# Peptides against a protein of PDB entry 5HOI: the designs that were tried, part 134

Target 1, 351 residues: chain A of PDB entry 5HOI
Amino acid sequence: FRYMPFSPAGTPFGFTDRRYLTMNEVGYVSTVKNSEQYSITVSFFDVGRFREYHFEDLFGYDLCFLNEKGTLFGQSKTGQIQYRPHDSIHSNWTKIIPLQAGERITSVAATPVRVIVGTSLGYFRSFNQFGVPFAVEKTSPIVALTAQNYRVFSVHYSQFHGLSYSLSELGTSSKRYYKRECPLPMSLPNINSDMKKDANLDYYNFNPMGIKSLFFSSYGDPCIFGSDNTLLLLSKWRSPEESKWLPILDSNMEIWKMSGGKETTDIHVWPLALAYDTLNCILVKGKHIWPEFPLPLPSEMEIRMPVFVKSKLLEENKAILNKKNEIGADTEAEEGEEDKEIQIPVSMAAE

## One batch from the design tools (peptide; made by RFdiffusion4, then SolubleMPNN)

Design b1_p16_8_s4 (from b1_p16_8, 11 letters changed)
Fold by OpenDDE base, seed 1:
Formats: sequence, C-alpha cells, structure tokens
Structure b1_p16_8_s4 (fold): chain B 351 residues (1-351), chain A 16 residues (1-16)
Amino acid sequence: as target 1 above (351 residues)
Amino acid sequence: RRAKLAQRIQELLALP
C-alpha cells in the first residue's frame, strides 16, 4: 500500500500532460506539464463573480483545495504549501510543513478561516487563513480531508481497522470532536475486479482508496463518494447515538433509469458538491471514469433517500412536529438557528 | 432537474 496525495475530485494525468488538481461547486483547478515546470489555472463556474487566473508552478503541486476565497496548494513530498486568495487584496503566502523521513502530505483543506494539512503518519496540522499555526495533533494516518467553515471531515486508514473518519470543529482555543476515528462503511476498490480495464488500474494507482470526492453538503453534513459511485451522507452527527451513514444516491442506478434502461457502462458520474437535494456533478462519457479536457458543464442529480430510511425519517419528523404542537408556543427562546440539526428536507422523503 | 439530466444522458448516449 502507498499513500497518495488526495484532492477532492482530482484527476490523474493518464496519458496526457494535463489534469485537474481539484474541482467542486466553485470551480476547477488544472495543471499542465511544461518541461520541468507546471502551469496552473484556477477556473470558476461563476465567471461573473470570479476572474480566472494562472501562474507558473516550479514546485510541482500535487495537492489542491479550492474555496470561495482562495486556493490552497501543496507538494506532498517537500511539504511546501501555498495559499492564493482569489482577490488581489490579500497576499499569497507560502510555508514549508516539516515532514519526517518517508512522511508525505496526503491531503490539504482550506476554508475562509482555516487551513488543514494531513499526513501519511497521521499528523493533523491546523492553521488560520494567514498560515499562523494553531496545533499539531497525532491521529491515525490521514488519507483525505475536507473542511467547511470551522468543521473538518477527515478520513483515516489503518492496516488493521481499514477506513475510519473523524468530524471535528477547529475553534480558536481548542479542537472539538463530534466523531473521532469511527468506522467508515465505505467499500475500498477491489483490485481483482476493477483491474480488468487498464483505465481502472491508472485510477487505482492515482487514488488507491477510490474516494472520488468528499465534501460538506450545503446543510453542513459530511459527504463521501467512493469507487462504488454511491453518495454517502453522515446524518445526525450532532447526536452520537443517532449518527448514521445514509446511501442517498446510487449514481449508476440513476444514470441507468434516466437512460431508459440502456447500457450505460461508459457513462460516469464525477462528483462536485451536494447542494440541498441535488448532487452537482460532471457526466463523463468514455473509457476514463474522470473528466478530460475541456471540462463538460456540470449536471444535477436529485438524491433519493432509501425507502427504509425515508419511512423512519417521516416518522421522526412527525414525532418532532407532534412534540412541537404539544409544547405550547410561548417560550420565544431565540436559540440561534445555527446549531439546529439540519433535517433532511421532507421533499426528499415524499418521492 | 430530471428532464435536463435525462436529456444530457441521451445526448451522451448518442455520442459514438
């Protein structure tokens, strides 16, 4: 097993000199090999809100994370990271992360307020948006990171326990755990089944965990999209005993249905983000399961809760509504809306 | 949503 640099929805070079370092709902970052250097382009889906920019990369950045305020780059072997704001008001900054012998940066994440670096030895390093360090924590080996605001979703790998996940909040004074190295019920790529096509081998060598992407939903729920093309959402993560992974979309089945039951083995979903009840994604046709160049326009796939989960959510929502009706309306406790557990919209249960 | 997705899938299926 080899730890590889992971970025959300990043693509391999394949047989080309170009790849996507990362992509999400904000945009896509591409890199092109030019002799001993790389040319990086940061592109956006909302061209009215953001201006595309490019720069020469002499370091060979193999890690990337894009947010609405800037782009974080990382070099997995050297430990160099760079943050580039999208605006010209804020300055770029560069830092070297100290790495031990054989240690690699495996993933990076950035929000408007936090920068996170995860390593193959399980060093979790946190910074503010200006690269000022908060803490270094030792965890199980980190294979993937994503972040939203102050929250971090981390995926860990152990040779003995397989995949685990953590969900944490990076306050100013301390790190809080909502989940700490809990089992992640995601299937790993099956080398023997998937290796039947050379394109799958190339992708496996690039991403041996098969995590196509991970992100937070618009509701702030951790999401992961594995090699099985199933979107998993962590529901009820504020309630430790009620917390569960929900298979909210089988993307292969949805493509098959939308085709009218035709052969769809050459049509692939590449995940970008979950916005409300829709997976924002790229539909890819071809041998490769990842988008090539030029990038196709994003598509929307409606998520569907499994029937057995839908019934339970409808019962839970009815029980909550009935309790609200029994507790008389008089206590205007303006407990701020921010900490309320986001219920899966009833519209997702009704279809 | 669904109509646009179905259309895009049919467009992709029509490609060689």
Scores: peptide ipSAE 0.547, ipTM 0.951, DockQ to the pose 0.555
Fold by OpenDDE base, seed 3:
Structure b1_p16_8_s4 (fold): chain B 351 residues (1-351), chain A 16 residues (1-16)
Amino acid sequence: as target 1 above (351 residues)
Amino acid sequence: RRAKLAQRIQELLALP
């Protein structure tokens, strides 16, 4: 096993000179090889809100994380990271992360308030949005990171214990764990059965964990999408004893159903984000399980959220709205979002 | 939503 640089929904080069460094609901970051350098483009789905930009990359950034305020880049071997705000009013910053011999940055994440760097030796480094360091923690080897606001979802790997996960909150003074290195019930890629197709071997060499993406839902629940094409959501994570992974979407089965029961082995789901009750994703046709160029328009897949998760999410949103109203923020939230009683299908009340 | 997804899947199935 080798620790590889991971970015959410990143694609391999394959036999091409170009790949996606990362993609999510905000947009997609691409890189093209230009002899000894790279050209990076940061593109957005909401072209009215954001302006596409590009720059020359002399460092060969192989890690990326995109959010609504900026893009974090990283170089896994050199330890260089760069944050580029989308707004030109804010300055770019660059930092070198000190790496030990053989250590690699394996994943990076950025929110509007935090920057996180994870390494193959399990160094977890936290910064503010301006690159000011908070802490360095030693954990199990980090293979993937995502973050939303102050929360971090980390995936760890041990040769002896397999995959684990942590869920933490990075306050100003301290790190809080909701979950700390708990078992992650995600299947690893099966090398022996699937490797008969060269395309699967190329992807395995790029991403040995088979984690296509990980993100927080719009409600702040950790989500992971593995090689089995199942979307897992961490439910009840605030209650350590009640916390469980829910298989909320089998994407292969959903494609098969929507086809009318046709053969769909050459149609692939590439995950972007979970927004409310829908997986935002790219549908890919072909031998490669990842999108090529140009990027197709995103599609929406409806999830099968368990009744108890949907009700708690509505209660939490009402509680967040009530707290905003108590703090006297004159956000003219139009009172007109009627109680859309999310009709829970009667069939899910019996499980 | 489902109708748009089903349509897109049929479009992809019609590709060679």
Scores: peptide ipSAE 0.546, ipTM 0.951, DockQ to the pose 0.550
Fold by OpenDDE base, seed 2:
Structure b1_p16_8_s4 (fold): chain B 351 residues (1-351), chain A 16 residues (1-16)
Amino acid sequence: as target 1 above (351 residues)
Amino acid sequence: RRAKLAQRIQELLALP
């Protein structure tokens, strides 16, 4: 096994001079080989909200994370990172992450308020949006990162324990764990069955974990999309004993149903984000499971929450409402920003 | 939503 640089929904070069470094609901970042340098383009789906920009990359950035305020770049071998705000008001900054012999940056994430760097030795490095460091923590080897606001979803790999995950919050003074290196029930790529096709071997060499993407939902739930094309959502993560991974979409089965039961072995889902009840994705036709150039327009795929989960969520929401009505009105308890658990609206359960 | 997705899948199935 070799640790490879991971970025959400990043694509390999394959036999081409170009690839996507990352893509999500905001946009897509591409890189093109130009002799010994690269040309990077940051493109957006909302062309009215954001202006596309490009720059020359002399370092060969192989890590990327895109958010609504900027783009984080990283070079896995040298330890160089660069943050580029989308606006011209804030300055770009560059930093070198100190790496030990053989250590690699494996993943980077950025929010409007935090920058996170994970390494093959399990160094978790946190910064503010200006590149000021908070802390360095030693964890199990990090293979993937995503972040939303102050929250970080990290995936770890051990040769002895397989895949694990952490969910943490990076406050001003300290890191809080909601989940710390818990087992991740994601299927790994099966080398023996899938490697009969050369195109699958190239993707496996680029991404040996088969994690196509990971993100937070619009409700702040961790999501992961593996090589089995199943979308997993972490439910009830605030309650350690109740937390579970929910298979909320089998994308292969959904494509098959929507085709009218035709053979769909050459149609692939490439995940971008989960917005409410829909997976934003690119539908890909061909031998490669990843999108080529130009990038097709995103499609929306409705998730199917298991019927037993919908009924239980309705019962839990009724029980919470009843408990709030039994506690009388009078205590003006200070509105600390207790993260109000966003109740899934009842109206979305009925279709 | 479903109708647009189904249409897009049929368009892709019609490609060589």
Scores: peptide ipSAE 0.547, ipTM 0.951, DockQ to the pose 0.580
Fold by OpenDDE base, seed 5:
Formats: structure tokens, sequence, C-alpha cells
Structure b1_p16_8_s4 (fold): chain B 351 residues (1-351), chain A 16 residues (1-16)
């Protein structure tokens, strides 16, 4: 296992000289390797609200977090971070995070009021939007961060305990925990099953946790989207005893339903954000589960509790076909083509 | 929403 730099919805280079450092509902940040340097572009979905900008990166930033006010960049090995406001009113600032031998910045997050840095040794560093430090806390190793306003959602990893999460609020004087290193019921990537295809190995080497993204919903609930393509939402987090993870969308099942029951193994959901009842996402076609260049327009997918499993629907359809054959309906089932479209029951398509 | 998503999925299924 190796701690890798994580950014929300970041993509690997693969065999290319370009990748997305991060993307969300605000926009997308790309980097292109140009000889010994990188060119970074910060692009926005709302072109009327924001102006695209670019700059030369001499440091090789491998961490990024985009918000409505600016972009935070980080270099996982050197500990350099840079905050760039989108407006020209506020100045850019740069800081070096002190790292121990072998320590890496694993994730960064930024809101209009806070900057957060997490490391492979579990150092949680908090700053204001101007890079003034508040505190350093020692936690379990941090693998992912996101933040909204004063609230931080952190994912931790232990070789012995697997994944855990924390939910905290960074006030002016103190950090408050709503959740502190509680078990995270997210499935890790299965190396043995998924690695039969080289494309999955490349993604695993980039992101060993399989966390495609994490964000806060528009209601301020923590969300995570793992390698199983299930969107999890943390419900009732203000009530410690009532708090639970809800699987609010199986994106593979939703694509399969919306296809009319066709084979959809080469269609992938890439998560951006949860706005109310809708997952904002990129639909990706091909061998790679991540978007290439140019970035397709975002799609909207309605959230729903998974009621049906594809395997169970296949078994039920086989049982219905076997019963029709026993009742002696002389419908010549032409033997030939294996690609029989699975008729989704009208009741499941109408819901 | 659903109709636009379904259309986009059909467009992607028609790609090689």
Amino acid sequence: as target 1 above (351 residues)
Amino acid sequence: RRAKLAQRIQELLALP
C-alpha cells in the first residue's frame, strides 16, 4: 500500500501528458506537462460568473481543490501549497508545509474561510483563507479531505482498521467534532477481481482507496463516491446515535435501467457534486472509468435508494422465461443472439 | 431530467 495524493474527482495521466487535478460543480482544473514544467488551467461551468485562467506551474502540483472563491494547489512531496483567488482583488499566497521524512500531503481542501491540509502521517493542519495557521492536530493517516464553509469531512486509513471518517467544524478558537474516526462502510477496490484489466490497475495505482470523489451536499451532508459506484450520504450526523450512511444512488444500476437493460459495462459515472436530489456527474464511455479531454458536459442523475440488484432481476427474468416455456406458448424463441435486451418491467421503468 | 439522461446514455451506447 502507498499513500497517494488525492483530489476530488481527479484523474490520472494514464499514457497522456494531461489530466484533471480536480473537478466539481464549480468547474475543473487541468494540468498539461510541458517539458520540465506544467501548464495549469482553471475552467468553470458557469462561464458568465467566472473567467477561465491559466498559469505556469514550476512545482508540479499534484493536489488541488476548487471552490467558488479560489483554487488551492499542493505538491505532495515538497509540502508547497498555493491559494489562487479567482478574482484579481485578492492576492495569491504560497506556503511550505513542514513534512517529516517520508511524509506526504495526501489531500487538501479549501473553502472561502478555511484551508485544510492532511498528511500520510495524520497531521491535520488548518488555516484561514489567507494562510494564517490555526492548529495542527495528530489523527490517523488522512487519505481524503473535503470542506464546506467551516465544516470538514476527512477520510482516514489504517492497515488494521481500514477506512474511518471524521466530521468536524473549524471555529475561530476551536475544532468541534460531530464524528471522530468512526468506521466508514465503503468497499475498497478488489485487486484480484478488478485488476484483470490493465486500465483498472492504472487507476488503482493513482487512487488505491477507489474514492472517486467526496463532497458536501447542497444541504451540508457529507457524501462519498467509491469504486463500487455507490453514492453514500451521511444522514443525521448531528445526532451521534442516529447517524448512518445511506446508499442514495447505485449509479451502475441507474445507467443500466436508463439504457433499457442493455450492456453498459463501458459507460461510467464520474461524480462532481450532489445538488438537492440530483447527482451532477460526467458520463464517460470507454475503457477508462474517468473522463478524457475535452471534458463532456455534465449530466444529472436523480438519487434513489437501491431497491433492486441486477443479479436478482436477471434471476427473476430467467424464472419468468422458464415459466412461459412450461405454459407451452409456441413463441419460437429464436436461439441465436446472446444479446437479448433484458426487458425492464414497466413498473421499474416508470418509477 | 430523466429523458435527457436516457438520451445521453443512448448516444453513448451508439458510440463504438
Scores: peptide ipSAE 0.549, ipTM 0.952, DockQ to the pose 0.770

## One batch from the design tools (peptide; made by RFdiffusion4, then SolubleMPNN)

Design b1_p17_1_s1 (from b1_p17_1, 8 letters changed)
Fold by OpenDDE base, seed 1:
Structure b1_p17_1_s1 (fold): chain B 351 residues (1-351), chain A 17 residues (1-17)
Amino acid sequence: as target 1 above (351 residues)
Amino acid sequence: SKEIREKFAKRVQELLS
């Protein structure tokens, strides 16, 4: 296993000189390689609210986090971080994170009030929005971070225990844990089955955890979107005993349903954010599971608990078709199968 | 909502065409 820099919804270069460093509901950050330097562009979906800006990157930033107030950049190997407010009234700042030999920054997150840096050795570093340090904590190796306001969702990896997560609140004086290194029931990418396509190998080399994105919902619930294309939501995280991961969307199933049961192996969901009962995402058409350039317009998917596995539905549909063929009955059965998709009440997420 | 599903379904059909 190799620790790779992770950013929410970041894309690999693939065979191109350009990639997305990160994207979410606010916008998208792209980088273009130009010889030994990079050109970074910060673009926004609401063009009326924010002005697109660009700059030359001489450091090769490979980590990024975008929020409504600014963009955090990081360089995984050198430990350099830069925060760039979207408003030109506020100054940019840079800092070097001290790294041990072989240590990497694996993820960064920023809110309007906090900056977080996680490393391959499990150093969790917290700062305010001005880069003033609060604390350094030693945790299990951090592979992904996201944050909303004062809350941090961290994903950890151990070779022995696999994936775990923490949910914490970074107050002014102290860190509170709601969850501390609890098991994360997310499947890791299967190298043997999924690597039959070169594009999957390229993505695995970029992101070996298969975490396409992680974010907080509009209700403040931790969300994660893995390589299985299932959106997991942490419900009832305020109650340690009642807290559970809910599979609130099987995106492969939803695309398949919306296609009318056609082959959709070249249509992919790329997650941006969860707003209320809708996953904001990019629908990607092509060989790569990630968006290319230009970025397609975002789409909204209604969240639903996956009641049925695609394989089981396909087997059942084949069995029904075979039975219809045996019975010779021209019954145009009205396809009024009420999709008994248990809509997870949004209330179940926020409690 | 019905409208969100219809918009999403339309976009999926546009990508299948």
Scores: peptide ipSAE 0.543, ipTM 0.945, DockQ to the pose 0.630
Fold by OpenDDE base, seed 3:
Structure b1_p17_1_s1 (fold): chain B 351 residues (1-351), chain A 17 residues (1-17)
Amino acid sequence: as target 1 above (351 residues)
Amino acid sequence: SKEIREKFAKRVQELLS
């Protein structure tokens, strides 16, 4: 095993000169080899909201994270990071992350308010959106990061304990843990069975953990999509004793059903984001499990599990709040209720 | 929704043809 640079939904070069550094619901970042340099393009799905831009990369960025405000780049070996706002109002900034001998940046994440860097030695480094450092924490080795607002979902790997995860909030004064290095019940890629196909070996060499992507849902729940093509969602994470991973989508099974029970071994789901009750994804046809060029249009897969209950309960809670506001009850309670965990009734959690 | 399922099913059929 070796620690590899991870970016959400990043693709390998394979036998090509180009790859996706990252992709999500906002857009996709591509890089093309040009002799000793790279050309990076940041593209968007909403072409009316954002303008595509490109630049020459002399550093060979192998880490990327895209959000609605900018793109974070990283170089796993040198420790260089760069943040590029999508607008021209805010300046680009660069920083060198100090790395020990053999240490690698394994993942980076960025929100409009935080930048996070994780390393193969388990250094967790936090910054504001301007690259001002907050803290350095020592954790188990970090293999993947994602973030939404102030919240960070980190995946860790130990040779002795396998995969673990943390869920934390990076406030102004301190880091809060909701979950700290808890076991992650995700299946690792099976080296012995699946490596009979060259395409699986190429992907395994790029991403040994088989984590195709991780993200927060639109409701702020941590999601992970592994090599088994199952979408896991962390439910009840505010309640440490009730917190559980829900297998909310078997994407292979859903494709098989939609085919009418035909062979679908050449059709692959590439995850982008979970928005409400739909997985935004790229449907890929071919030998490679990842999208090639040009990028196909995104598709939406409906989630059938209890997350539908969460949307319905949110609508019911909004309808209750609107009725309370019509009755003239005190406004001070509202800001504290939106971030409350939606309790799924026990009767609906069994369907 | 029914529309999302129908659109997804159509896209899968287009990839199988």
Scores: peptide ipSAE 0.542, ipTM 0.946, DockQ to the pose 0.484
Fold by OpenDDE base, seed 2:
Structure b1_p17_1_s1 (fold): chain B 351 residues (1-351), chain A 17 residues (1-17)
Amino acid sequence: as target 1 above (351 residues)
Amino acid sequence: SKEIREKFAKRVQELLS
């Protein structure tokens, strides 16, 4: 086993001079080899909100995370990171992460308020959006990171225990754990069965964990999409005893149904984000399970699980809150009420 | 929604052709 740099929905070079460093609902970051250097392009799906930009990369960035305010880059071997705001008003910054002998940055994440760096030795490093450090924590080896606002979803790997996950909140003074190195019930790629096709071997060498992407849903729930093409969502994570992973989408089964039961072995889902009850994704046609160039337009897959109940309950709760506000009850809107976990009635979870 | 499912089904059929 070798620790590889991971970025959400990143693609290998394969036999080409270019790849996607990362992609999500905001956009996609590509890199092209140009002799001894790279050219990086940051592209957006909403072309009205942001202008595409490019720059020359002399460092060979192999880690990336895109958010609505900027792009974080990392070099897994040298420990160099760079944050580039999309707005030219804010300055770019660079930092070198100190690495031990053989240590690698394995994943990076950035929100408008936090920067996170994870390493192959389990160093979890947190910064503000300006690169000011908060803390260094030692955890199990980190293989993947994502973040939303102050929350971080981390995936860990141990040779003895397999995959685990943590869910934490990075306040100003302290890190809170909702989940700390709990078992992650995701299937690893099966080398013996899946490696019969050269394209699967190339992807395994790039990403041996088979994690195509991880993200937070629009409701702030951690999501992971593995090599089995199943979308897992962590439900009830605020309640330690009630928290569970839900298999909310089998993407192979949904493609098969939509085909009318035809062979779909050359159609693949590449995950971007979960927005409400829809998986935003790229549909890929071909031998490779990842998108090539040019990037196809995103597609939306409907999730049939209790997420529909969550949207209705959110609308009902908002309607109840709005009615209470109209009745002139000075209920101090404690900023904490928007983050209450929506209980799904047991009757609706069985449909 | 029905529209989202129909758009997705159409896109899958376009990739099967």
Scores: peptide ipSAE 0.541, ipTM 0.946, DockQ to the pose 0.499
Fold by OpenDDE base, seed 5:
Structure b1_p17_1_s1 (fold): chain B 351 residues (1-351), chain A 17 residues (1-17)
Amino acid sequence: as target 1 above (351 residues)
Amino acid sequence: SKEIREKFAKRVQELLS
């Protein structure tokens, strides 16, 4: 295992000279390799609200976080971070994060009021929007960060304990924990089953945790989208004893339903944000599970509790077919119709 | 909403074609 730089919905280079550093509901940040330098572009979905901008990156930024006020960049190996406001009224600033030997910045997050840096050794560093430091805390190794206003959702990884999460609020004088390094019930990528496809190996090498994205919902609930393509939402996080992860969308199941039960192994959901009752996402067609260039227009998926797993529906349909064949034994139904499209029960389409 | 589901279903069908 290696700690890799994580950014929300970031994509690998693959065999190309370009990738997305991050994307969310605000926009997308791309980088193109030009010899020894990179060209970074910050693009927005609301072109009327924000102006696209670009700059030359001589540092090779591999970490990014986009918000409504600016973009935070980071270099995982050197510890350099840069904040670029979208508005030209506010100045850019750069800072070097001190790193120990072998330490990496693994994730960065920024809100209009806070900047957060997490490392492979579990250093959690907090700043204001101007890069003034508040505190340094030692935690379990940080693999992912997101933030909204004063709240931070952090994902931690230990070889001994697996995945954990924290939910904290960064006040002016103190950090408050709502959750501190609690178990995260997210499945890790299965190396043995999925690695038979080269595209899955490339993505695993880029993102070993399989966390496609993490964000706060419009209601301020922590959300995570893993390699299993299930959206998890942390409910009741204000009540320690009542707090639970809810699987609020199985995206593979929803694509399968919308196809009419067809094979959909080449259609992928790439998560951006959760707004009210809809997942904003990119629908991706092809071998790669991530969006390529140009970026497709975002799509909206309605969130639903996954009542049925695809395997259970397939077993029920096989059991219905077997019962029909036991009752229909008197009619010479010819051998050839093995490829019958799995009819989705009409009751599941009407809810 | 019904409209969101129909738009999403249409986009999935466009990607299957």
Scores: peptide ipSAE 0.543, ipTM 0.946, DockQ to the pose 0.677

